Peptides against a protein of PDB entry 4PN1. Designs and how they scored, part 89

Target 1, 261 residues: chain A of PDB entry 4PN1
Amino acid sequence: KIEMNFLNKPIVPDTTKVISNFLTHYLITEPVEHVEIEAKLGTLIDLETQNRFEFPVMNETILNPEFNLRTRFESDMTASEHKYLNEFLNQAFRDSQKPGRLPFAYKHTKQVDLFYETEDNSRDKIRVSKNQSDNQVLACVKKRRVADLFLYCPNDAFDIRISISDELPVSMPSGNQQPSLTRLKDRVGYVHQEIKIDLTKTTQNDPVYDTTERHELEVEFGNIADLRDRAQKAKDGMEAPLFRRVQLFMDNVRILRREHS

## One batch from the design tools (peptide; made by RFdiffusion4, then SolubleMPNN)

Design b1_p17_1_s3 (from b1_p17_1, 9 letters changed)
Fold by OpenDDE base, seed 5:
Structure b1_p17_1_s3 (fold): chain B 261 residues (1-261), chain A 17 residues (1-17)
Amino acid sequence: as target 1 above (261 residues)
Amino acid sequence: SLPEWYVLNKDLLYVPP
C-alpha cells in the first residue's frame, strides 16, 4: 500500500494557504458585500525595461503587495493564444460529456457594455451591460476594485492577477445621459464544478486612438455564498473545505497557464 | 513587511495536518 506522506494525510500547499488567507479577509474579516473574485491571465511588465518582469525565483510565486516592484499588469494575450485556449477548452468540454465525468456547461454571449459617469463624479463608473441581439439589459452595476494579488509564473506563458471587486447593483442612468465609453464583448463561457472560465474578445472604439481589440481569459468563483461559508468554517477552526475549493480553483488556473500555441 | 490581510488571517484558519 502506498501512502501520500508519513502522516498518510493530505496537506495544504503553501500557495493555497496564502490565497485562502487573502480571500478570507475580504469574505469574512473585512467583508465585501457584493464580492467578485476572479483570476486573469496576463503579463507582469517591468516598467523600466517594458519587458516581462523577472524575479529570482524558479516557480509560481505570490508577490508581496507591500513591495513596490515597479510593474504593471497587462491582462491580454495574442489572438492565436486565445484561439488555442478556446480549442483546448472545447476539447475539455467534449471530454467532460463522457460517462463518469462531471460535465461542463457552455454559453456564448455577445454583449455591449456602456459606461456612465456617476452623478457624484466618483471614480467608479456605472456599467450597463446589454445583449447585442435584443438590447435586453443584463446588468447595471457600479464596480469597485478592492484588492489585487499577483502571481509571478516564470515557467508558464502567463502571470496571474487575482482580483477582489465589489459589484454594487445600481439604478439605470437617466435616459438623457450619454455613455462615456462603449465596449463590445464576445464571450464564451465554460462552467465546471461552479468554477467559471471565460474567454472574451473585447472591442473598444476610442475617439483618439484606433479601435483596439483585447483577448482575455478569466477564471471566477461561481458560488460566492459557498466560498464564504467555507471561509467562515475555516476561521471557526473547523476542517474546512476552503482549502480544497481554493486548490480546485488554482489547479484550473494552472492548467490554463500551461497551455499555449 | 507583510500585508495586513495576511497578518490578520494567517493564524486564524484551521489547517489540517
Scores: peptide ipSAE 0.513, ipTM 0.929, DockQ to the pose 0.184
Fold by OpenDDE base, seed 3:
Structure b1_p17_1_s3 (fold): chain B 261 residues (1-261), chain A 17 residues (1-17)
Amino acid sequence: as target 1 above (261 residues)
Amino acid sequence: SLPEWYVLNKDLLYVPP
């Protein structure tokens, strides 16, 4: 008989512990009410060199947010990379429909996002999302970025930003207000074990600049109530359920960031 | 310095039963 180690027990990786503590803080300790938790694929850029950030580490590394590393995060990829990931996820979807597997769910959405200034001139804008085909309102929210955690991934195609956001449902803006910004979004979404994976193509028209197109991939926790429950149990001394959920999330992220055309 | 939420537990290396 083979044992996994001399204790014959599963090991909790350091990355899993650190991310679990990060999430527990904003779920339980200083709770965000309408929390969204997502990871985006992108590139850490060194502001001094304008090249990809270089750090003296050889694998996935969580950067300490208390240090100013003079970097920016670009949550974008090429159209070719985006297409490759789409094909990869389509194949994963097909394979998951086979007997003995847990199936993906799939959804394709085309929407327009309208951004409005708030009456109090707050920094946060109101976002109204509408379906492109019938103009039905899908959501009206005020989104606030609460915290970011960056992972430098020197061995993979992409670095990672994990973000905590507060998405507050708000009333529709008055009919006399004009949007300050309009974005078209073409999104294909995959859900597996309540973890959402979205590929989004965003088109933005600028009156001064040419039309810009962005290609993004995001991974999101689909069941916040369950995650919050797991985080509370962790605070009560039962950390295993939270670690398992965070490990699942990060393994999905690791699969995706390693893929490239 | 480290963030206030950063807690290193050296005694918990594996998933407890």
Scores: peptide ipSAE 0.253, ipTM 0.731, DockQ to the pose 0.124
Fold by OpenDDE base, seed 2:
Structure b1_p17_1_s3 (fold): chain B 261 residues (1-261), chain A 17 residues (1-17)
Amino acid sequence: as target 1 above (261 residues)
Amino acid sequence: SLPEWYVLNKDLLYVPP
């Protein structure tokens, strides 16, 4: 019989532990009421060189947010990379439909996001999301970015930003208000074990600048209530599979960031 | 320095021997 270690007990890897602590803080310690937790694939850019940042590390590394590393995160990829990931996920979807597997769910959505200024001139805009096909309102929220955690991934094509956001439901803007910004989103969504994987093409029309298109991949926790429950139990010193859920999330992210054309 | 969220929560997943 093989034991997992000399204690024959599970241990929590550092990455999983740190991320779990990060999430627990904004789930429990200083709770965000309408929390969204997502990881986006992108690139940490060195502001000095405008190239991908190079850290003196050889593997996935969580960056300490207390240090100003003079970086920006570009949450974008090429159309080719995005297409490749779409094909990859389509294949993963097909494979998961086979007997003995847990199946993916699939959804394709096209929506328009309209951004409105608030009456109090708050920095946060109201976002109204509508279905492109029938103009049905899908959501009306005020989204606030609460915190970010960056992972430098030197062995992979992409770095990772894990973001905590507060999506506060708000009332619709007055009928006389015009949107300050409009974005079209073409989103292909995959769900596996309540982890959401979204490929999104975002088109933004700027009156001054030419139309810009962004290609994003995001991974999101699909069951926040369960995650919060796990975090609360862990915080209370009770045995809870929080780290296992976080590890599942991160493993999915790791799979995706390793794929490239 | 370490972030506040880390300091406040770093021991949450401690597993004693």
Scores: peptide ipSAE 0.505, ipTM 0.920, DockQ to the pose 0.184
Fold by OpenDDE base, seed 1:
Structure b1_p17_1_s3 (fold): chain B 261 residues (1-261), chain A 17 residues (1-17)
Amino acid sequence: as target 1 above (261 residues)
Amino acid sequence: SLPEWYVLNKDLLYVPP
């Protein structure tokens, strides 16, 4: 018989613990009402060198937000990288349809995001999302970024930003108001065990600048209610249920960030 | 220094046997 360790019990990795701590704060301690929790693949850029950030570590590490490392996070990737990940996920989808597996769900959506200024001139704009095919309103929200957690991943193609956001549903802007910004989104979404993986091509037309296209991959918790419940249980001394869910999330992220063309 | 969210929720870092 093989045992996993000398206690023969699961152990929680440090990364999982720290992330679980982070999530619990914004789920339970200082709860965000309409919370969105996502990880984006990208690159930590050193502001001084304009190259990928280099830190004297040899593996995945969570950066302490209390330290100013003079970095920025670029959530963009090349078209080639994005295409590779799309093909990779397509294959994963196909494989998951086989007997004995839990299947992916798949959805392809094309939407337009219209951004409107708020009356209070706040930084947070109102975003109206519409389906490109029938102009149906999909969402009208005011999104506020609450917190970020950065993972430096020197052995992988991408670094990771985990973000906590508040997406407040709001009423539609007045009919006389014009959008300040319009973005076209082509999104391919994969869902596995209530973890959402989205590949998004975003096109933005700027009258002054050339049309910019961004390629992003994000991983999101698809069941916030369940996650919040798990976090509450963790606060009550039942950590394992939360840890397991966070571990699942992070393993999916780890798989994706290791892939490259 | 450690972030507030870490300090306030660090009890989650303990995994009982």
Scores: peptide ipSAE 0.439, ipTM 0.862, DockQ to the pose 0.188

Design b1_p17_1_s4 (from b1_p17_1, 9 letters changed)
Fold by OpenDDE base, seed 3:
Structure b1_p17_1_s4 (fold): chain B 261 residues (1-261), chain A 17 residues (1-17)
Amino acid sequence: as target 1 above (261 residues)
Amino acid sequence: MKPEWLLENEDLLYKPP
């Protein structure tokens, strides 16, 4: 007979605990009201070398936000990498439809995002999202970035940025106001066990520069109310299912960041 | 040095699954 360890019980990985603490702060301690929690795949770039950041570690590592490491994060990937991930997720979707599995849900959305300056000249812009086919308004929000947590992943194709944002619903801009920026988004979305995985192709026209296209992959918690409840229970010293939910989220991220064309 | 959010939740209790 084989046992897991000398207690014969599962343990919580340190990475899971640290991320759980990060999330608990912005869910419970200093709560963000309309919180969005997502992880983006990308590359940590050393500002000095302009190459991928090199740190003296050999595995997935959460970077301490209290240290200025002189890095930037680029969430863009190549079209080839993006296509490969799309094909990978399509296969995962098909496999999940088989008996004995929990199925993915799938949605393809094409939208236009219109950005407006606020009347009070606030730093945050208003984003109006419309369906590209029928011009129906999907959302009107003011998004504020609250916090970031970076994971350096030297053995994988991508590094990770986990972001806390506040998406405040706001009234539509005045009819006489013109958008300062317009973006087209082609998004394919997958949902499995209330974890959202989105592949997004963003096109932006610039009058001075050529049309730019960005390719992004993001993983998001689809049930914030449940996540907040789990975090509160953990703070209260009750049954703490928070780590299990965070572990599920991170395992999905880990699968995706290892994939490459 | 550690961020405040890590210090405040250092004693979070997790029950193994």
Scores: peptide ipSAE 0.263, ipTM 0.757, DockQ to the pose 0.148
Fold by OpenDDE base, seed 4:
Structure b1_p17_1_s4 (fold): chain B 261 residues (1-261), chain A 17 residues (1-17)
Amino acid sequence: as target 1 above (261 residues)
Amino acid sequence: MKPEWLLENEDLLYKPP
């Protein structure tokens, strides 16, 4: 007989606890009403060297947000990396359709995001999202970035930014307003156990600058209500459900950040 | 210094032997 450890009980990794605390704060303590919680794959760039950030650690490490490390996060990857991840996820999708597995759901969407300036000239723009095929309005929101948590992953292809955002539904801009920015999004989405994985190719048309293209992969909690419930239970002394959900989320992130062409 | 959200929920501290 083999036991897990000297207590013969599961142990929660420190990373899971820290992230759980981070989420609990913005779900329960200072609750964000229309919260979006996502992890993006990308690269921590050292502002001084313009190379990938180097920190004296040898594994996945949550960076302390209280320290200015003079970094920026590039939520982008090459087209080849993006293609590889797409193929990887397609295979994972296929494998999950087999008997005895929990299946992925798949959706391909093409969206246009129109950004409008607010009357108060606030930093937060109004984003109108439309389906490219029929111009159906999918959302009209004012998105505010609330908090970021960065994971430096020296052994993997990508670093991670976990972001908490508030997507406040707002009224459509007046018909006289012109969008300041337009983004075309080609998104393939995978959902497994209410964790959403999106590969997005974004084409941005700027009136002044040339068209830019970005390739992003994001992992999102697909059931915020459940997550909030788990966080509340954690505050009430029952932490296990929250830890399990965060562990699931992070394991999916860990799988993806290790994959590259 | 640790962020407030961590301090609020931190109930474990390393103690030397």
Scores: peptide ipSAE 0.266, ipTM 0.707, DockQ to the pose 0.213
Fold by OpenDDE base, seed 1:
Structure b1_p17_1_s4 (fold): chain B 261 residues (1-261), chain A 17 residues (1-17)
Amino acid sequence: as target 1 above (261 residues)
Amino acid sequence: MKPEWLLENEDLLYKPP
């Protein structure tokens, strides 16, 4: 008989422990009411060199937020990289439809995001999202970034930003108010075991600058209520349910960030 | 130097699943 270790039970990877603690804080300790938790693929850029940041480490590592590393995160990729990931996910979708597998769900959404200034002129704008085909309102929210956690991934094509946001539902802006910004989003969404994977092409028209297109891939926890419950259980001494869910999330992220054209 | 959210749940770091 082979055992996995001298305790003959699973262990929690250090990354999973740290991320679990991060999430628990904003789910339980200082709870964000309308929380969104997502990981974006991108690149940590060294502000001094404007190149990808380099650490003297050889594997995935969570950056300590207490240190000012003078970096920025670019949540963008090339069109070719984005296309490759789309094809990869399409194949993963097809494979998951086979007998004995848990299937992906798939959804393609084209939406327009309209951004409006708030009365208090706060940095956070009201976002109205509408379906491009029928102009149906999908959401009206005020999104606030609460916290970020960055993972440097030297062996992979992408680094990772895990972000916690508060998406507060708000009333629609007045009919006479004009949007300050409009973005078109073409989103292909995959859901597997309540983990959402979205490929998004964002087009923004700027009167001063050329039309810009951004290509993003994000991984999101699709069941926040369950995640919050798991975090509460962890605080109550039941760590396994939270750790397992975070591990699943991170494994999906790891798969994606390793793929490149 | 560790962030608050890590310190508040240190017990989680040393418990098995």
Scores: peptide ipSAE 0.267, ipTM 0.772, DockQ to the pose 0.166
Fold by OpenDDE base, seed 5:
Structure b1_p17_1_s4 (fold): chain B 261 residues (1-261), chain A 17 residues (1-17)
Amino acid sequence: as target 1 above (261 residues)
Amino acid sequence: MKPEWLLENEDLLYKPP
């Protein structure tokens, strides 16, 4: 008989522990009321070279936010990479429909995001999201970025940004207001075990610059209430189901960042 | 130098079912 280790019990990886602690802070200690928690695939760019940053490490590494590493994060990929990931996820979807598996859910949406300035001239803009087909309002929110955690992944095509955001529902802007920015989003969404995986193609028109297109992949916790409950239980010294949930989330991210054409 | 949120939750332990 093979055992997991000399205790024959599961162990929490250090990465999982650190991320769990990060999440617990913004779920429990300083709770964000309308919290969104997502990971985006992208690239850590060295501000001096404008190339991907190189750290003296050989595997996935959480960067310490207390240090200024002179980097920026670009949450983008090529159209080819994006297409490959779409095909990969489509296959994963098909395989999950087989007997004995937990199935993916799939949704394709095309939406327009309209950004409005607030009356108080706050830095946070109001975002109105509408369905392109019927102009139905999907959401009207003021989103604030609360915190970021960066993972450098030297063995993979992408680095990772985990973001904590506060997405406050707000009333619709007055009919006399014009949007300061408009973005078209073509999004395919996959949900597996309440983890959301979205591939988004964003088109933005700028009067000064040519039309820009962005290709993003994001992984999001689809059940925040459950995650908060798990975090609270962990703080209370109960069975720590938080670690298993974070492990699931990170394993999905790890699968995706390893895939390339 | 560790962030405060890491220090706050150092006692979190995994308890298998």
Scores: peptide ipSAE 0.267, ipTM 0.755, DockQ to the pose 0.142

Design b1_p17_2_s1 (from b1_p17_2, 7 letters changed)
Fold by OpenDDE base, seed 2:
Structure b1_p17_2_s1 (fold): chain B 261 residues (1-261), chain A 17 residues (1-17)
Amino acid sequence: as target 1 above (261 residues)
Amino acid sequence: LPYLEGLEEALEKKVKE
C-alpha cells in the first residue's frame, strides 16, 4: 500500500495557495465586477540589462509584487514559437477527441479592435471589437488592468503574467468618432474543462511606423461565476475547490510554457 | 501567411497529404 505522505492527505503546493489568495482578493475581498483573469506567456525583461531577468532561483517562482524589480513583461513570442504552439494545441485537440477523453472545443475568430478615446479623456480607451467577416459588434468595453502576478520560470521558454482586469461594458462611441487605433486579431481558441487557451496574432498598422505583429498565448478562466463561488467558499474556510481549479489552470499553463520548437 | 493556421487549415493539409 502506498500513501501520499505521512498524513496520507493531499498537500497543496505553496504556488497554488499564493495564486488562490491573489485571485480571492480580487474576486471576493475587493471584488472586480467584470473580472477577467488570464495568464500570458512571455518574458520578464530586466530594465537595466534589457535581457531576460535573472533571479537567483532554480524553479518556478512567484515574484513578490511589493518589490520593484525594475522589470517589464513582454507578452510576445516568435512566429516560429507561436506556430509550434498552434501545432501542439491542434494535436492536443485531436487527441482529446478520442474515446475516454474530455474533448476540447475549438473556435477560430478574426476580429478587428477599434480603440476610441473617452469623452472624459480617461486613460482607458473604449474598445469596440467587430467580427471581420460580417462586421458584427462582438463587444464594446472599457478594460482596466487591476493587478498582475508574475511568475519567473527559469527552466522554461517563457515566464508568466497572471492579470486581473476589469472589462466594463460601455455604450458604443458616437458615430462621428474616429478610432485612434485599430488592431486586427486572428485568434484560435481552445477550451478544455472551462479553461480557455488562445493563440492570437495581432497586427497593428501604425501610420508612422511599419506594421507590427505580435504573437501571444493566453490562458483564461472560462467560468468566472464558478471561480467566484469557489473563492467565496475559500473565504468561508473551504479552500479545496478553489485550490483544485487553480491547480488545473496552472498545470495547463505549465504544459504550454514548457513546449518549444 | 497573413493569418494563423488554425485547426481547419491543419486538417485540410492532412487530407491533402
Scores: peptide ipSAE 0.164, ipTM 0.747, DockQ to the pose 0.012
Fold by OpenDDE base, seed 5:
Structure b1_p17_2_s1 (fold): chain B 261 residues (1-261), chain A 17 residues (1-17)
Amino acid sequence: as target 1 above (261 residues)
Amino acid sequence: LPYLEGLEEALEKKVKE
């Protein structure tokens, strides 16, 4: 008979605990009302070299937000990398439809995002999202970035940014207002066990700069109410449900960041 | 290399190949 360890009990990785505590803070301790929690694949750039930052570590490492490491995060990848991930997720979708598996759900959305300045000239812009096919309004929100947690991943193609955002539903801008920025988004979304994986191609026309394309991969917690419940239980001394959910989320992220063409 | 391709489009290409 083989045992897991000398206690013969499951053990939680330290990464899971650190992320769980981070989430609990913004779910329970200082709660964000309309919280969005997502991980983006990208690259930590050293501001001095303009290359990927190099830490003296050999594995996945959460960076301490209290230290200024003179880095920026670029949430982008090449078209080739994005295509590879698209093919990978399409295959994962097909495989999940087989008997005995939990199936993916799939959605393809083409939308336009219109950004408007607020009447109070706040830094946060109003985003109106419309479906490209019928011009139906999908959402009108004011999004504020609350906090970030960065993971340096030296063995993978991408680093990770976990972001806490507040998405406040707001009224539509006045009909006389012109958008300050317009973005076209082509998005394919895959949902498995209430974790959403989005591949997004964004096209932006800048009057000063040429048309730019961005390729992003995002992983989001699809059931915030459940996550908040788990976080509350963790605060009350029952941590296992939260740890399991965070580990599931991170395992999905780890699968994706390891895949490269 | 082609950009983002939807699942339905990907399936159609596989059938044609």
Scores: peptide ipSAE 0.131, ipTM 0.740, DockQ to the pose 0.012
Fold by OpenDDE base, seed 3:
Structure b1_p17_2_s1 (fold): chain B 261 residues (1-261), chain A 17 residues (1-17)
Amino acid sequence: as target 1 above (261 residues)
Amino acid sequence: LPYLEGLEEALEKKVKE
């Protein structure tokens, strides 16, 4: 007979606990009203060397936000890497349609984002998103980043930034206002067990610089109400539901960050 | 050049191959 350990019961990884506590803070302790929680794939760059950050660890490590490591996070990847992930997710979608599996949902969206300055000249801009084909308004929001948690992943193609944002719905800008910036977004979205995975190609035209393209992969919690409920239970002493949900989220992130062309 | 290809485009490509 084989047992999994000397207690013969599952053990929770420390990473799961740390992330769960981070989420609980912004869901329950100091709650963000219109919270968005997402992970982006990218690269931690050392500001001194301009190369990928090198930290004396050998595996996935959450960086302590209390320390200034003199790093920046680049959430971009190459077109080749992005294409590979796209093909990978398309295959995962197909496989999930087979009997005995939970299926992915899929959505392809082409939109234009218009950014407007606020009347009070605040740092946060109003973003109006419209469908590219029919100009239908999809969203009008003011997004503020509240907190970040960085994971250094030396064995994988990408590092991870988990971000807490406040996405406040706001009224449309006045018709006399001109956008300060416009971006075209081509997004393919995959949803599995209420975890959203988005591949986004962003095109930005600059009058001075050539057209730039950005390639991003995002993983987002698709059911915030459920997550908040789980976080509340965790505060009340029942941590297992939250740990399970965070583990699911992180396993999806781990799968994706290991894939490369 | 490699670029983002939607599921629908991927399916079309597969049919053509």
Scores: peptide ipSAE 0.196, ipTM 0.785, DockQ to the pose 0.012
Fold by OpenDDE base, seed 4:
Structure b1_p17_2_s1 (fold): chain B 261 residues (1-261), chain A 17 residues (1-17)
Amino acid sequence: as target 1 above (261 residues)
Amino acid sequence: LPYLEGLEEALEKKVKE
C-alpha cells in the first residue's frame, strides 16, 4: 500500500495558495463585478537592460507586487513561437477527441476592435468588437485592469502575467464619434474543462507608424460564476475546490509556457 | 487581414495532402 505522504492527505503547493488568495480578494473580498481573469504568456523585461529580467531563483516564482522591480511585461512572442503553439494546440485538440478523453472545443474568430475615447477623457477607452465577416457587434465594453500578478519562470520560454480586469458593458458610442484606434484580430480559441486558451494575431494600422503585428497567447477562466462560488467556499473554510481549480488553470499555463519553436 | 493557421485550416491542408 502506498500513501500520499506521512499524513496520507493531499497537500497544496504554496504557489496554488498564493494565487488562490489573490483571486479570492478580487472575487469575494473586494469583488469586481464583471471580472475577467486571464494569464498571458510573455516576457518580464528589465527596464534598465531591456533584456529579460533575471532574479536569483531557480524555478517558477510569484513576484511580490509590493516591490517595484523596475520591470515591464511584454505580452508578445515571435510569429514562429505563435505558430508552434498553434500547431501544438491543434494536436492537443485532436488527441482530446479520442475515446476516454474530455474533448476540447474550438472556435475561430476574426474580429475588428474599435477603440473610442470616453466623454470624460478617462484613461479607459470604450472597445467595440465586431465580427469581420458580417460586421455584427460582438461586444461593447470599457475594460479596466484592476491588478496583476507576475510569475517569473526562469526554466521556461515565457513568463506569466495573471491579470484581474473589470469589463464593464457600456452603450455604443454615438454615430458621430470616430475611433481613435482600430485593431484587426484573428483568434483561435480552445476550451478544455472551462479553461479558455486563445491565440491571437493582432494587426494595428498606425497613421504615423508602420503596421504593427502582435502575437499573444492567453489562458482564461471560462466559468467565473463557478470560480466565485469556489472562492466563497474557501472564505468559509472549504479551500479544496478553489485549490483544485487554480491548480488546473496553472497546470495548463505551465504546459504552454514550456512549449517553444 | 490577419491569418492564423487554426485547426480548420490545418485539417483542410491535411485532407488535401
Scores: peptide ipSAE 0.023, ipTM 0.530, DockQ to the pose 0.012

